# Peptides against a protein of PDB entry 4Y8H, part 32

Target 1, 196 residues: chain A of PDB entry 4Y8H
Amino acid sequence: TSIMAVTFKDGVILGADSRTTTGAYIANRVTDKLTRVHDKIWCCRSGSAADTQAIADIVQYHLELYTSQYGTPSTETAASVFKELCYENKDNLTAGIIVAGYDDKNKGEVYTIPLGGSVHKLPYAIAGSGSTFIYGYCDKNFRENMSKEETVDFIKHSLSQAIKWDGSSGGVIRMVVLTAAGVERLIFYPDEYEQL

## One batch from the design tools (peptide; made by RFdiffusion4, then SolubleMPNN)

Design b2_p15_1_s2 (from b2_p15_1, 8 letters changed)
Fold by OpenDDE base, seed 3:
Structure b2_p15_1_s2 (fold): chain B 196 residues (1-196), chain A 15 residues (1-15)
Amino acid sequence: as target 1 above (196 residues)
Amino acid sequence: SVLEEARAIREALAV
């Protein structure tokens, strides 16, 4: 898996590859690792598909309940719910989660929750087995307050490099753009990103 | 637990 989320001028963009594996086999080429937990709060999932799906479902339920009582939750609140679940169950979980969201007050925010259930707020985050190959590239090329187009290109190039070197990553590159204007889903196919 | 049940029902896939 190769996943990332990047804050930019107008909000935040999540990105992910789509390969799912089981042991030595590629089980699914087009898995959606970008999961909605609220209208403009999404997550990237790595680790156990079963574990991360269950966690995301629980978070989604909690945020729906929260919304009915208090209004739209912040991205920080969502990250806190993820953190609590991952930390309290860390001995029985294989989960790496990036939480990203947009609201008018806080704009785009990114929280990374690696194995163990710690939480880190960052301007951008990368995770998954493919991320090890792109730390240098991302550090060199990330800039704060990029345009939407610049950010899409940054994520596309980053994940393309991760996929190139990580056998557990591949398929399509999916993105979710979260801004004041709403939610936009993007998809890029190998014929395009492999040429970068 | 909810997580244990999810593991039993879902395939052991990794992302």
Scores: peptide ipSAE 0.122, ipTM 0.635, DockQ to the pose 0.422; fails the geometry check
Fold by OpenDDE base, seed 2:
Structure b2_p15_1_s2 (fold): chain B 196 residues (1-196), chain A 15 residues (1-15)
Amino acid sequence: as target 1 above (196 residues)
Amino acid sequence: SVLEEARAIREALAV
C-alpha cells in the first residue's frame, strides 16, 4: 500500500493506490483505500483490510452520534477517535491510518496514526509499505499552500514512484479533494502515471 | 469484539 494526504491552499487531498494482497497474491486491483467517516473527513487505510474497515465504520458511527449532539466534528475530534481505537486495540490489530479533513475554521488538516496508536498532526503524511521509497522525494518537493493542481501533481508523482518500487502497491491512483466547495473524487490509471 | 469478528468473517487481506 501507498497512501498519503497533503494540505494545500484550499484544503486537503488524500491519495492512495488500489492494490490489495494476501501474501504474495494480488487479491484486488481496484480497492478503495480512501474511506469517508464524515462529509469532509476522510481517511487513508493501510494494514489489515478487515481491521481498518472495522475501525473506519466505528469512527463513522461515533461521528454521526457526535453530530447529532454537538454539530459537525472537527478533524482533530475524528483523529482522536481513531487514536483511541488504534491504541486500545494495538495488540490485536494491524492498522496504519491517515486522517484528513476540511472545515472553514481549521482549513485542511492531516493526522497520521501509525502502529501503536500515536497521533501526529502534520502538513502532509505518507504511509504504507510504498512510503519508504518516497520519503526523500516528498521532503524535497512538498511545499505549503500549493494550488489544487500542484497538489494533485505532487501526489500523483509521489504515488507513482512508490508504486514503481513497491510490489505491494499498484492499480489505479485514487484521490479525494476536500475544500469549501465540497468533495471531489479523482482517478488516474497506470497508462498515465507509469510514464511520469 | 467488532475487530475480531471482522477478522473471522473476512479473508486475510492487506492494504
Scores: peptide ipSAE 0.141, ipTM 0.650, DockQ to the pose 0.385; fails the geometry check
Fold by OpenDDE base, seed 4:
Structure b2_p15_1_s2 (fold): chain B 196 residues (1-196), chain A 15 residues (1-15)
Amino acid sequence: as target 1 above (196 residues)
Amino acid sequence: SVLEEARAIREALAV
């Protein structure tokens, strides 16, 4: 898996490859690793498919309940719920999650929750087995307050490189753009990103 | 719990 989330001028963009594996086999080429937990709060999932799906389901339910009582939760609140679940169950989980969201007050925010259940707020985050190959590229090329197009390009190039070197990453590149204007889903196919 | 159920039927799938 190769996943990332990047804050930019108008909000935040999440990105992911779509490959799932079991041992040496590619189990699914078109997995959606970008998971909605609230209207403009999403997460990227890496690690155990079962574990991360369960965590995301619980968080989604919690945030729905929260919304019914108190209104729209902040991204920080969502991250705190993820953190609690991941930390309290760390001995039984294999989960690396990036939480990203947009609201008018805080704009785009990114929280990364690696194995162990710590939480880190960052301008951008990368995770998954493919992320190890792109730390250098991302550090060199990330800039704060990029345009949407620049950010899409940055994520596309980053994930393309991760996929190139990580056998556990591949398929399509999915993105979710969260801004004041709403939610937009993007998809890029191998014929396009392999040429980068 | 949802987590316990997920563990019980865990597939050897990695994302």
Scores: peptide ipSAE 0.136, ipTM 0.654, DockQ to the pose 0.447; fails the geometry check
Fold by OpenDDE base, seed 5:
Structure b2_p15_1_s2 (fold): chain B 196 residues (1-196), chain A 15 residues (1-15)
Amino acid sequence: as target 1 above (196 residues)
Amino acid sequence: SVLEEARAIREALAV
């Protein structure tokens, strides 16, 4: 898996490859690793497919309950719920989560929750087995307050490189764009990103 | 629980 989330001028963009594996076998070529937990709060999932789906479902329910009682939760609140689940169950989970969201007060925010359940707020985050190959590239090319187009290109190039070197990553590149204007889903196919 | 159910249906799939 190769996943990332990047804050930019107008909000935040999440990106992911789509390969699911079991050992050396490719089980699914078009998995959706970008998961909604609230209208403009999403997550990227790495690790056990079952574990991360369950965690996301619990968070989604928790945030729905929160909304009915207190109004729209912040991205930080969502990250806190993820953190609690991942930390308290760390001995029984294989889960690496990136939480990203947009609201008018805080704009785009990214929180990374690696194995063990620590939480780190960052301007951008990368995770998954493919991320190890692109730390250098991302460090050199990330800039704060990029345009939407610049950010899409940054994510596309980053994930393309991760896929190139990581046998556990591949398929399509999916993105979710979160801004004041709403939610937009993007998809890029191998014929396009392999040429980068 | 949801986590327990997910664990039970775990088929060694990784993302």
Scores: peptide ipSAE 0.138, ipTM 0.657, DockQ to the pose 0.528; fails the geometry check

Design b2_p15_1_s3 (from b2_p15_1, 9 letters changed)
Fold by OpenDDE base, seed 5:
Structure b2_p15_1_s3 (fold): chain B 196 residues (1-196), chain A 15 residues (1-15)
Amino acid sequence: as target 1 above (196 residues)
Amino acid sequence: SVLDEAAAKRKAAAV
């Protein structure tokens, strides 16, 4: 897996490859690793497909309950729910989660939750087996307050490089854009990103 | 646990 989330001028963009593996075999070429937990709060999933899907389902339920009582939750609140689940179950889970969301008060925010269940608020985050190959590239090329187009290009180039070197990553590149204007899903195919 | 039950129903795969 290669996943990332990047804050930018107007919000945040999540990105992911789409390969799922079972041992040495590709089980699914077009997996959706970008999962909605609230209207404008999403997550990127790495590790166990089963574990991360279960965690996201529980978080979604908690945020729905929260909304009915208190109104729309913040991204920080969502990250805290993820943290609680990941930390308390760290001995039985293989899960790396990036939480990203947008609201009018806090704008775009990114929280990374690696194995162990710690939480780190960052302007951008990368994770998954492919992330090891792109730390240098991302550090060199990330800028704060990029445009939407610049951010899409940054994510596309980053994930393309990760996929190039990581056998556990591949397929399509999916993105979710979260802004005041709404939610937008993007998809990019190998014929486009492999030549970058 | 709730997580264990949910996870057991899903395909063993890595993302």
Scores: peptide ipSAE 0.272, ipTM 0.729, DockQ to the pose 0.369; fails the geometry check
Fold by OpenDDE base, seed 3:
Structure b2_p15_1_s3 (fold): chain B 196 residues (1-196), chain A 15 residues (1-15)
Amino acid sequence: as target 1 above (196 residues)
Amino acid sequence: SVLDEAAAKRKAAAV
């Protein structure tokens, strides 16, 4: 897996490859690793497919309940729910999750939650087996307050490089753009990103 | 529990 989320001028963009593997074969070439937990709060999933799906479902339920009682939750609140689940069950879960969201008060925010269940708020985050290949590239090329187009290009180039070197990553590149204007899903195919 | 069921299948597929 290669996943990332990047804050930018108008919000945040999540990105992911689409490969799922099991043992010696590719189980799914077009997996959707970008999962909605609230209207403008999403996550990137890495690790166990079953574990991360279960966690995301539970978080979504909690945020729906929260909304009915208190109104729209913050991204930080969502990250805290993920953290509690991941930390309290760390011995029985294999999950690396990036939480990203947009609201009018806090704008775009990114929280990374690695295997141990810690939380780290960052301007951008990368994770998954492919991330090891792109730390240098991302650090060199990330800028704060990029445009939407610049951010899409940054993510596309980053994930393209990760996929190039990580056998556990591949397929399409999916993105979700979260801004005041709404939610937008993007998809980029190998014929495009392999040329970068 | 939902997490217990997920844990039983956690090695079935990786993302």
Scores: peptide ipSAE 0.280, ipTM 0.719, DockQ to the pose 0.594; fails the geometry check
Fold by OpenDDE base, seed 1:
Structure b2_p15_1_s3 (fold): chain B 196 residues (1-196), chain A 15 residues (1-15)
Amino acid sequence: as target 1 above (196 residues)
Amino acid sequence: SVLDEAAAKRKAAAV
């Protein structure tokens, strides 16, 4: 897996490859690793497909309940729910999650939750087995307050490099753009991103 | 736990 989330001028963009593996086999070429937990709060999933799906489902439920009682949760609140689940179950989970969201008060925010269930707020985060190949590229090329287009290009180039070198990553590049204007899903195919 | 039960059934796949 190669996943990332990047804050930018108008909000945040999540990105992911789409490969699921079972051992040496590609089980699914077009997995959606970008999972909605609230209208403008999403997560990127890495690790166990089952574990991360279960966690995301529970978080979604909690945030729905929260909304019915208190109104729209903040991204920080969502990250806190993820953290509690990941930390309390750390001995039985293989999950690396990036939480990203947008609201009018806090704008775009990114929280990374690696194995162990710690939580880290960052201007951008990368995770998954492919992330090891792109730390240098991301550090060199990330800038704060990029445009939407610049951020899409940054994520596309980053994940393209991760996919190139990580056998556990591949397929399409999916993105979710979260801004005041709403939610936008993007998809990029190998014929495009492999040329970068 | 709910997580353990869900994980046990589908844990073969990795993302």
Scores: peptide ipSAE 0.267, ipTM 0.738, DockQ to the pose 0.451; fails the geometry check
Fold by OpenDDE base, seed 4:
Structure b2_p15_1_s3 (fold): chain B 196 residues (1-196), chain A 15 residues (1-15)
Amino acid sequence: as target 1 above (196 residues)
Amino acid sequence: SVLDEAAAKRKAAAV
């Protein structure tokens, strides 16, 4: 897996490859690793498909209940729910999660929750087995307050490089854009991103 | 736990 989330001037963009593996075999080449937990709070999933799906489902339910009682949760609140689940169940879970969300007060925010259930707020985050190949590229090329187009290009180039070197990553690149204007899903195919 | 039960059923695939 190669996943990332990047804050930019208008919000945040999540990105992911689409490969799921079972051992050495590709089980699914078009997996959706970008999962909605609230209207404008999404997550990127890495690790066990089952574990991460279960966690995301629980968080989604929790945030729905929260909304009913208290109104729209912040991205930080969502990250805290993920953190509690991942930390309290760390001995039984293989899950790496990036939480990203947008609200008018806090704008785009990114929280990464690696194995063990710690939480880290960052301007951008990368994770998954492919992320190891792009730390240098991302550090060199990330800028704060990029445009939407610049951010899409940054994510596309980053994930393209991760996919190039990581056998556990591949397929399509999916993105979710979260802004005041709403939610937008993007998809990019190998014929495009392999040429970068 | 709910997490443990759900996790046990699907651990065959990785993302």
Scores: peptide ipSAE 0.292, ipTM 0.730, DockQ to the pose 0.491; fails the geometry check

Design b2_p15_1_s4 (from b2_p15_1, 8 letters changed)
Fold by OpenDDE base, seed 4:
Structure b2_p15_1_s4 (fold): chain B 196 residues (1-196), chain A 15 residues (1-15)
Amino acid sequence: as target 1 above (196 residues)
Amino acid sequence: SVLDEAAAIRAANAV
């Protein structure tokens, strides 16, 4: 898995590869690792598919309940719910999650929740087995307040490099763009990103 | 709980 989320001028973009493996077998080439937990709060999931899906479902329910009582939750609130679930269940959980969201007050925000259930707010985050190959590239090329197009290109190039070197990553590159304008899903295919 | 059930039906898929 190769996943990332990047804050930019107008909000935040989440990105992920789509390969799922079971042992040495590629079980699914088109997995959707970008998961909605609220209108403009999403997450990238790595680790156990079943575990992370269950966690995301619980968070989604919490945020729906929160909304009915208090209004739209912040991205920080969502990250806190993820953190509590991951930390309290760390002995029985294999999950690496990046939470990203947009609201008018806080703009785009990214929170990474690695194994163990700590939480870290960052301008961008990368995770998954493929992330080890792109720490250098991302550090060199990330800039704050990029345009949407620059950010899409940054994520596309980053994940392309991760996929190139990580046998557990591949397939399509999916992105979700969260801004004041709404939610946009993007998809890029190997014939495009392999040439970068 | 949902987490208990998830543990019981935990899939072998690695993401």
Scores: peptide ipSAE 0.150, ipTM 0.663, DockQ to the pose 0.448; fails the geometry check
Fold by OpenDDE base, seed 1:
Structure b2_p15_1_s4 (fold): chain B 196 residues (1-196), chain A 15 residues (1-15)
Amino acid sequence: as target 1 above (196 residues)
Amino acid sequence: SVLDEAAAIRAANAV
């Protein structure tokens, strides 16, 4: 898995590959690792598919309940719910989650929750087995307040490199763009990103 | 550490 989320001028973009592996086999080429927990709060999931899906479902439920009572939750609130679930279940859970969201007050925000259930707010985050190959590239090329197009390009190049070297990553590159204007879903295929 | 976290992430993704 290769996942990342990047804050930019107008919000935040989440990106992910789509390969799922079981042992040495590719179990699914088009797994959706970008999961909605609220209108403009999404997460990237790595680790056990079943575990992270369950966590995301619980978070979504909590945020829906929150919304009905108090209005739209902040990204920080969502990250807090993820953190509590991951921390309390850390002994029996394999999950690496990046939470990203947009709201008018806080703009784009990214929170990374690695195994163990700690939470870290960052201008951008990378995770998954493929992330080990692109720490240097991302650090060198990330800039704050990039345009949408620059950010899409940054994520596409980053994940392309991760996929190139990580056998557990591949398939399509999916992105979700969260801004004041709404939610946009993007997809890029191997024929395009392998040429980068 | 960063290395420990990376190792944990890799292990998680292998499951």
Scores: peptide ipSAE 0.057, ipTM 0.618, DockQ to the pose 0.058
Fold by OpenDDE base, seed 5:
Structure b2_p15_1_s4 (fold): chain B 196 residues (1-196), chain A 15 residues (1-15)
Amino acid sequence: as target 1 above (196 residues)
Amino acid sequence: SVLDEAAAIRAANAV
């Protein structure tokens, strides 16, 4: 898996590959690792597909209850719910989750929750087995307050490099763009990104 | 637990 989320001028973009593996076998080429927990709060999931899907479902439920009582939750609130679940289950959980969201007050925000259930707020985050190969590239090329187009290109190039080196990553590159204007889903196919 | 139930009904796929 190769996943990332990047804050930019107008919000935040989440990105992911789509390969699912079981041992050495590619079980699914087009897995959706970008999961909605609220209208403009999403997450990237790595680790156990079953476990992280269950966690995301629980978070979505909690945020629905929150909304009915208090209004739209912040991205930080969503991250705190993820943290609670990941920390309390850390001994029996393989999960690396990136939480990303947009609201008018805080704009785009990214929170990474690695194994163990700690939480870290960052301008951008990368995770998954493929992330090992792109720490240097991302550090060199990330800039704050990029345009949407620059950010899409940054994510596309980063994940392309991760896929190139990580046998557990591949398939299509999916993105979700979260801004004041709404939610946009993007997809890029190997014929395009393998040439980068 | 909710996680246990999910693990039982879903394949142990790595993401």
Scores: peptide ipSAE 0.134, ipTM 0.665, DockQ to the pose 0.459; fails the geometry check
Fold by OpenDDE base, seed 2:
Structure b2_p15_1_s4 (fold): chain B 196 residues (1-196), chain A 15 residues (1-15)
Amino acid sequence: as target 1 above (196 residues)
Amino acid sequence: SVLDEAAAIRAANAV
């Protein structure tokens, strides 16, 4: 898996490859690793598909119930719910999650929750087995307050490089753009990103 | 605060 989320001028963009593996076998080449937990709060999932799907479902339920009583939760609140679930179950969970969201007050925010269940707020985050290959590239090329187009290109190039070297990553590149204007889903195919 | 909001969500969603 190769996943990332990047804050930019107008919000945040989540990105992911789509390959699911079981050992050395590719079980699914078109997995959707970007998961909605609220209108403009989403997550990237790595690790056990079953575990992370269950966690995301629980978080979505909690946020829906919260919304009914108190209104829209912040991205940080969503990240805290993820963190608590991951930390409390860390001995039986294989889950690496990046939480990203947009609201008018805080704009785009990114929180990374690695396997141990800690939480870290960052301007951008990368995770998954493919991320090990692109730490240097991302550090060199990330800039704060990029445009939407610059951010899409940054994510596309980053994930393309991760996929090139990580046998557990591949398929299509999916993105979700979260801004004041709404939610937008993007998809990029191998014929395009392999040429980068 | 954000922590208060998180606490509220936990309390509201307790089973």
Scores: peptide ipSAE 0.016, ipTM 0.522, DockQ to the pose 0.029

Design b2_p15_2_s1 (from b2_p15_2, 9 letters changed)
Fold by OpenDDE base, seed 2:
Structure b2_p15_2_s1 (fold): chain B 196 residues (1-196), chain A 15 residues (1-15)
Amino acid sequence: as target 1 above (196 residues)
Amino acid sequence: MYKSPVNNTAYSPAP
């Protein structure tokens, strides 16, 4: 898996490859690792497919209940719910989660929750087995307050490199753009990103 | 032996 989320001038963009494996076997070539937990709060999922799906479902339910009582939750609140679930179940779950969201007050925010259930707020985050190969590239090329187009290109190039080197990553590159204007889903196919 | 489907991950420190 290769996943990332990047804050930019107008919000945040999540990105992911689409390969799921069972040992050395590719179980699913077009997995959607970008999961909605609220209108403008999404997550990137790495680890056990079943575990991360269950966690995301619980968070989504929790945030729906939260909304009924207190109004729209912040991205920080969503990250806290993920953290609690990952920490309390760390001995039984394999999950690496990136939480990203947009609201008018805080704009785009990114929280990374690695194995163990810690939480870190960052301007951008990368995770998954493919992330090992792109730490240097991302550190060199990330900039604060990029445009939407610059951010899409940054994510596309980063994930392309991760997929190139990580046999556990591949398929399509999916993105979700979260801004004041709403939610936009993007998809890029191998014929495009392999040539970068 | 059957292995559960995974979106493979590795320990990664915060950048």
Scores: peptide ipSAE 0.145, ipTM 0.716, DockQ to the pose 0.091
Fold by OpenDDE base, seed 4:
Order: sequence, then C-alpha cells, then structure tokens
Structure b2_p15_2_s1 (fold): chain B 196 residues (1-196), chain A 15 residues (1-15)
Amino acid sequence: as target 1 above (196 residues)
Amino acid sequence: MYKSPVNNTAYSPAP
C-alpha cells in the first residue's frame, strides 16, 4: 500500500494506490483505500483490509452519533476516535491510518496514526509499505499552500514512485479532494502515472 | 497457509 494526505491552499487531498494482496497474490487490483467517515472527513487505510474497514465503520458510527448530539465533528475529533481504537486494540489490529478532513474553521488537516496507535498532526503524511521509498522525494517536493493542481501532481508523482518500487502497491491512483466546494474523487490509471 | 488480504503497511512508530 501507498497512501498519503496533503494539506494545500484550499483544503486537503487524500491519495492511495488500489492493490490488496494475499500473500504473493494480488487479491484486488482496484481496492478503494479512501474511506469516508464523515461528509468531509476521510481516511487512508493500510494494514489488514478487514481490520481497517472495521475501524473505519466504527469511527463512522461514532461520528454519526456525535453529529446527532453535538453537530459536525472536527477532523481532530475524528482522529481522536481513530487513535483510541487503534491504541487500545494495538495488540489485535494491524492498522496504519491517515485521517484527513476539511472544515471552514480549521481548513485542511492531516493526522497520521501509525501502527501502535499514536497520533501525529502534520502538514502532510505518507504511509503504507510503499511510503518508505518516497520519504526523500516528498520531503524535497512538498510545499505549503500549493494549488489543487500542484497538490494533485505532487501526490501523483509521489505515489507513482512508491508503486514503482513497492510490489504491494499498484493499480490505479485514487484521490479525494476535500474543500469548501465539497468532495471530489479523482482516478489516475497506470498508463498515465507510470510515465512520470 | 491462509493469509488474510492486506493493504500492506510498513511499521513506523513515527510519521
């Protein structure tokens, strides 16, 4: 898996490859690792497909309950729920999650929750087995307050490189753009990003 | 041996 989330001028963009593996086999070529937990709060999932799906479902439920009682949760609140679940169950879960969201007050925010269940707020985060190959690239190329187009390109190039080297990453690159304007889903195919 | 489907992750205690 190669996943990332990047804050930018107008909000945040999540990105992910789409490969799920079962041992040496590619189990799913077009997995959607970008999961909605609230209208403008999403997550990138790495680790056990079942574990991360279960966690996301639980978080979604909690945020729905939260919304009914208190109104729209912040991205920080969502990250806190993820953190609690991942930390308290770290011995039973394999989950590396990036939480990203947009609201008018806080704009785009990114929280990374690696194995172990710590939580870190960052301008951008990368995770998954493919992330190890792109730390240097991302560090050199990330900039604060990029445009949407610049951020899409940054994510596309980053994930392309991760996919190139990580056998557990591949397929399409999915993105979710979260801004004041709403939610936008993007998809990029191998024939496009492999040429980068 | 059965292996569960995974979206493979790297162990990282830090971002």
Scores: peptide ipSAE 0.175, ipTM 0.733, DockQ to the pose 0.093
Fold by OpenDDE base, seed 3:
Structure b2_p15_2_s1 (fold): chain B 196 residues (1-196), chain A 15 residues (1-15)
Amino acid sequence: as target 1 above (196 residues)
Amino acid sequence: MYKSPVNNTAYSPAP
C-alpha cells in the first residue's frame, strides 16, 4: 500500500494505490482505500482490509451520531475517534490510517495514525509499505499552500514512485479532493502515471 | 493456511 494526504491552499487531497494482497497473490487490483467517514472527512486505509473497514464503519457511525447532536464534527474529532479505536485495540488490529478533512474554519487538515494508535497532525502524511521509498522525494518537493493542480501532480508523482518500487503497491491511483466547493474523486491509470 | 487480504502497511514516522 501507498497512501498519502496533502493539505493545500484550498483544502486537502487524499491519494492511494489500489492493490490488495493475499499472501503472494494480488487479491484485488482496483481496491478503494479512500473511505468516507463524513461529507468532507475521509481516510486512507492500510493494514488488514477487514480491520480497517470495520474501524471506518464505526467511525462513520459515531460521526453521524455526533452530527445529529452537535453539528458537523471537526477533522480533529474524527481523528480522535480513529485514535481511540486503534489504540485501545492495538493488540488485535493491524491498521495504519491517515485521516483528512476540510471545514471552513480549519481548512484542510491531516492526521496520521500509524500502527500502535498514536496520532500526529501534519501538513502532509505518507503511509503504507510503499511510503518508505518516497520520504526523500516528498520532503524535497512538498510545499505549503500549493494549488490544486500542483498538489495533484505532487501526489501523482509521489505515489508513482512508491508503486514503482513497492511490490505491495499498484493498480490505479485514486484521489479525493476536499474543498469548500465539495468532494471530487479522481482516478489515474498505469499508462499515465508510469510515464512520469 | 488461509491468508487474509491486506493492504500492506509499515510503521511510518512523522515527516
Scores: peptide ipSAE 0.200, ipTM 0.742, DockQ to the pose 0.090
Fold by OpenDDE base, seed 5:
Structure b2_p15_2_s1 (fold): chain B 196 residues (1-196), chain A 15 residues (1-15)
Amino acid sequence: as target 1 above (196 residues)
Amino acid sequence: MYKSPVNNTAYSPAP
């Protein structure tokens, strides 16, 4: 898996490859690792496909209850719910989660929750087995307050490099753009990103 | 033994 989320001038963009494996076998070529937990709060999932989906479902339910009682939750609130689940169950879970969201007060925010269930707020985050290959690239190329187009290109190039070297990553690149204007889903195919 | 499908995760204790 190669996943990332990047804050930019208008909000935040999540990105992911689409390969699911079982051992050396590619079980699914078109997995959607970008999961909605609230209108403008999404997550990137790495780890057990079933476990991370279950966690996301629980978080979604919690945020629905929160909304009915208190109004729209912040991205930080969502990250706290993820953290609680991941930390309290760390001995039984293999989960690396990136939480990203947009609201008018805080704009785009990214929280990474690696194995163990710690939580870290960052301007951008990368995770998954493919992320190990692109730390240097991302460090050199990330800039704060990029445009949407610059951010899409940054994510596309980053994930393309991760996929190139990580046998557990591949397929399509999916993105979700979260801004004041709404939610936009993007998809890029190998013939487009492999030559980058 | 059944191996669950995974989205492979790198161990990272810190960002």
Scores: peptide ipSAE 0.173, ipTM 0.727, DockQ to the pose 0.092

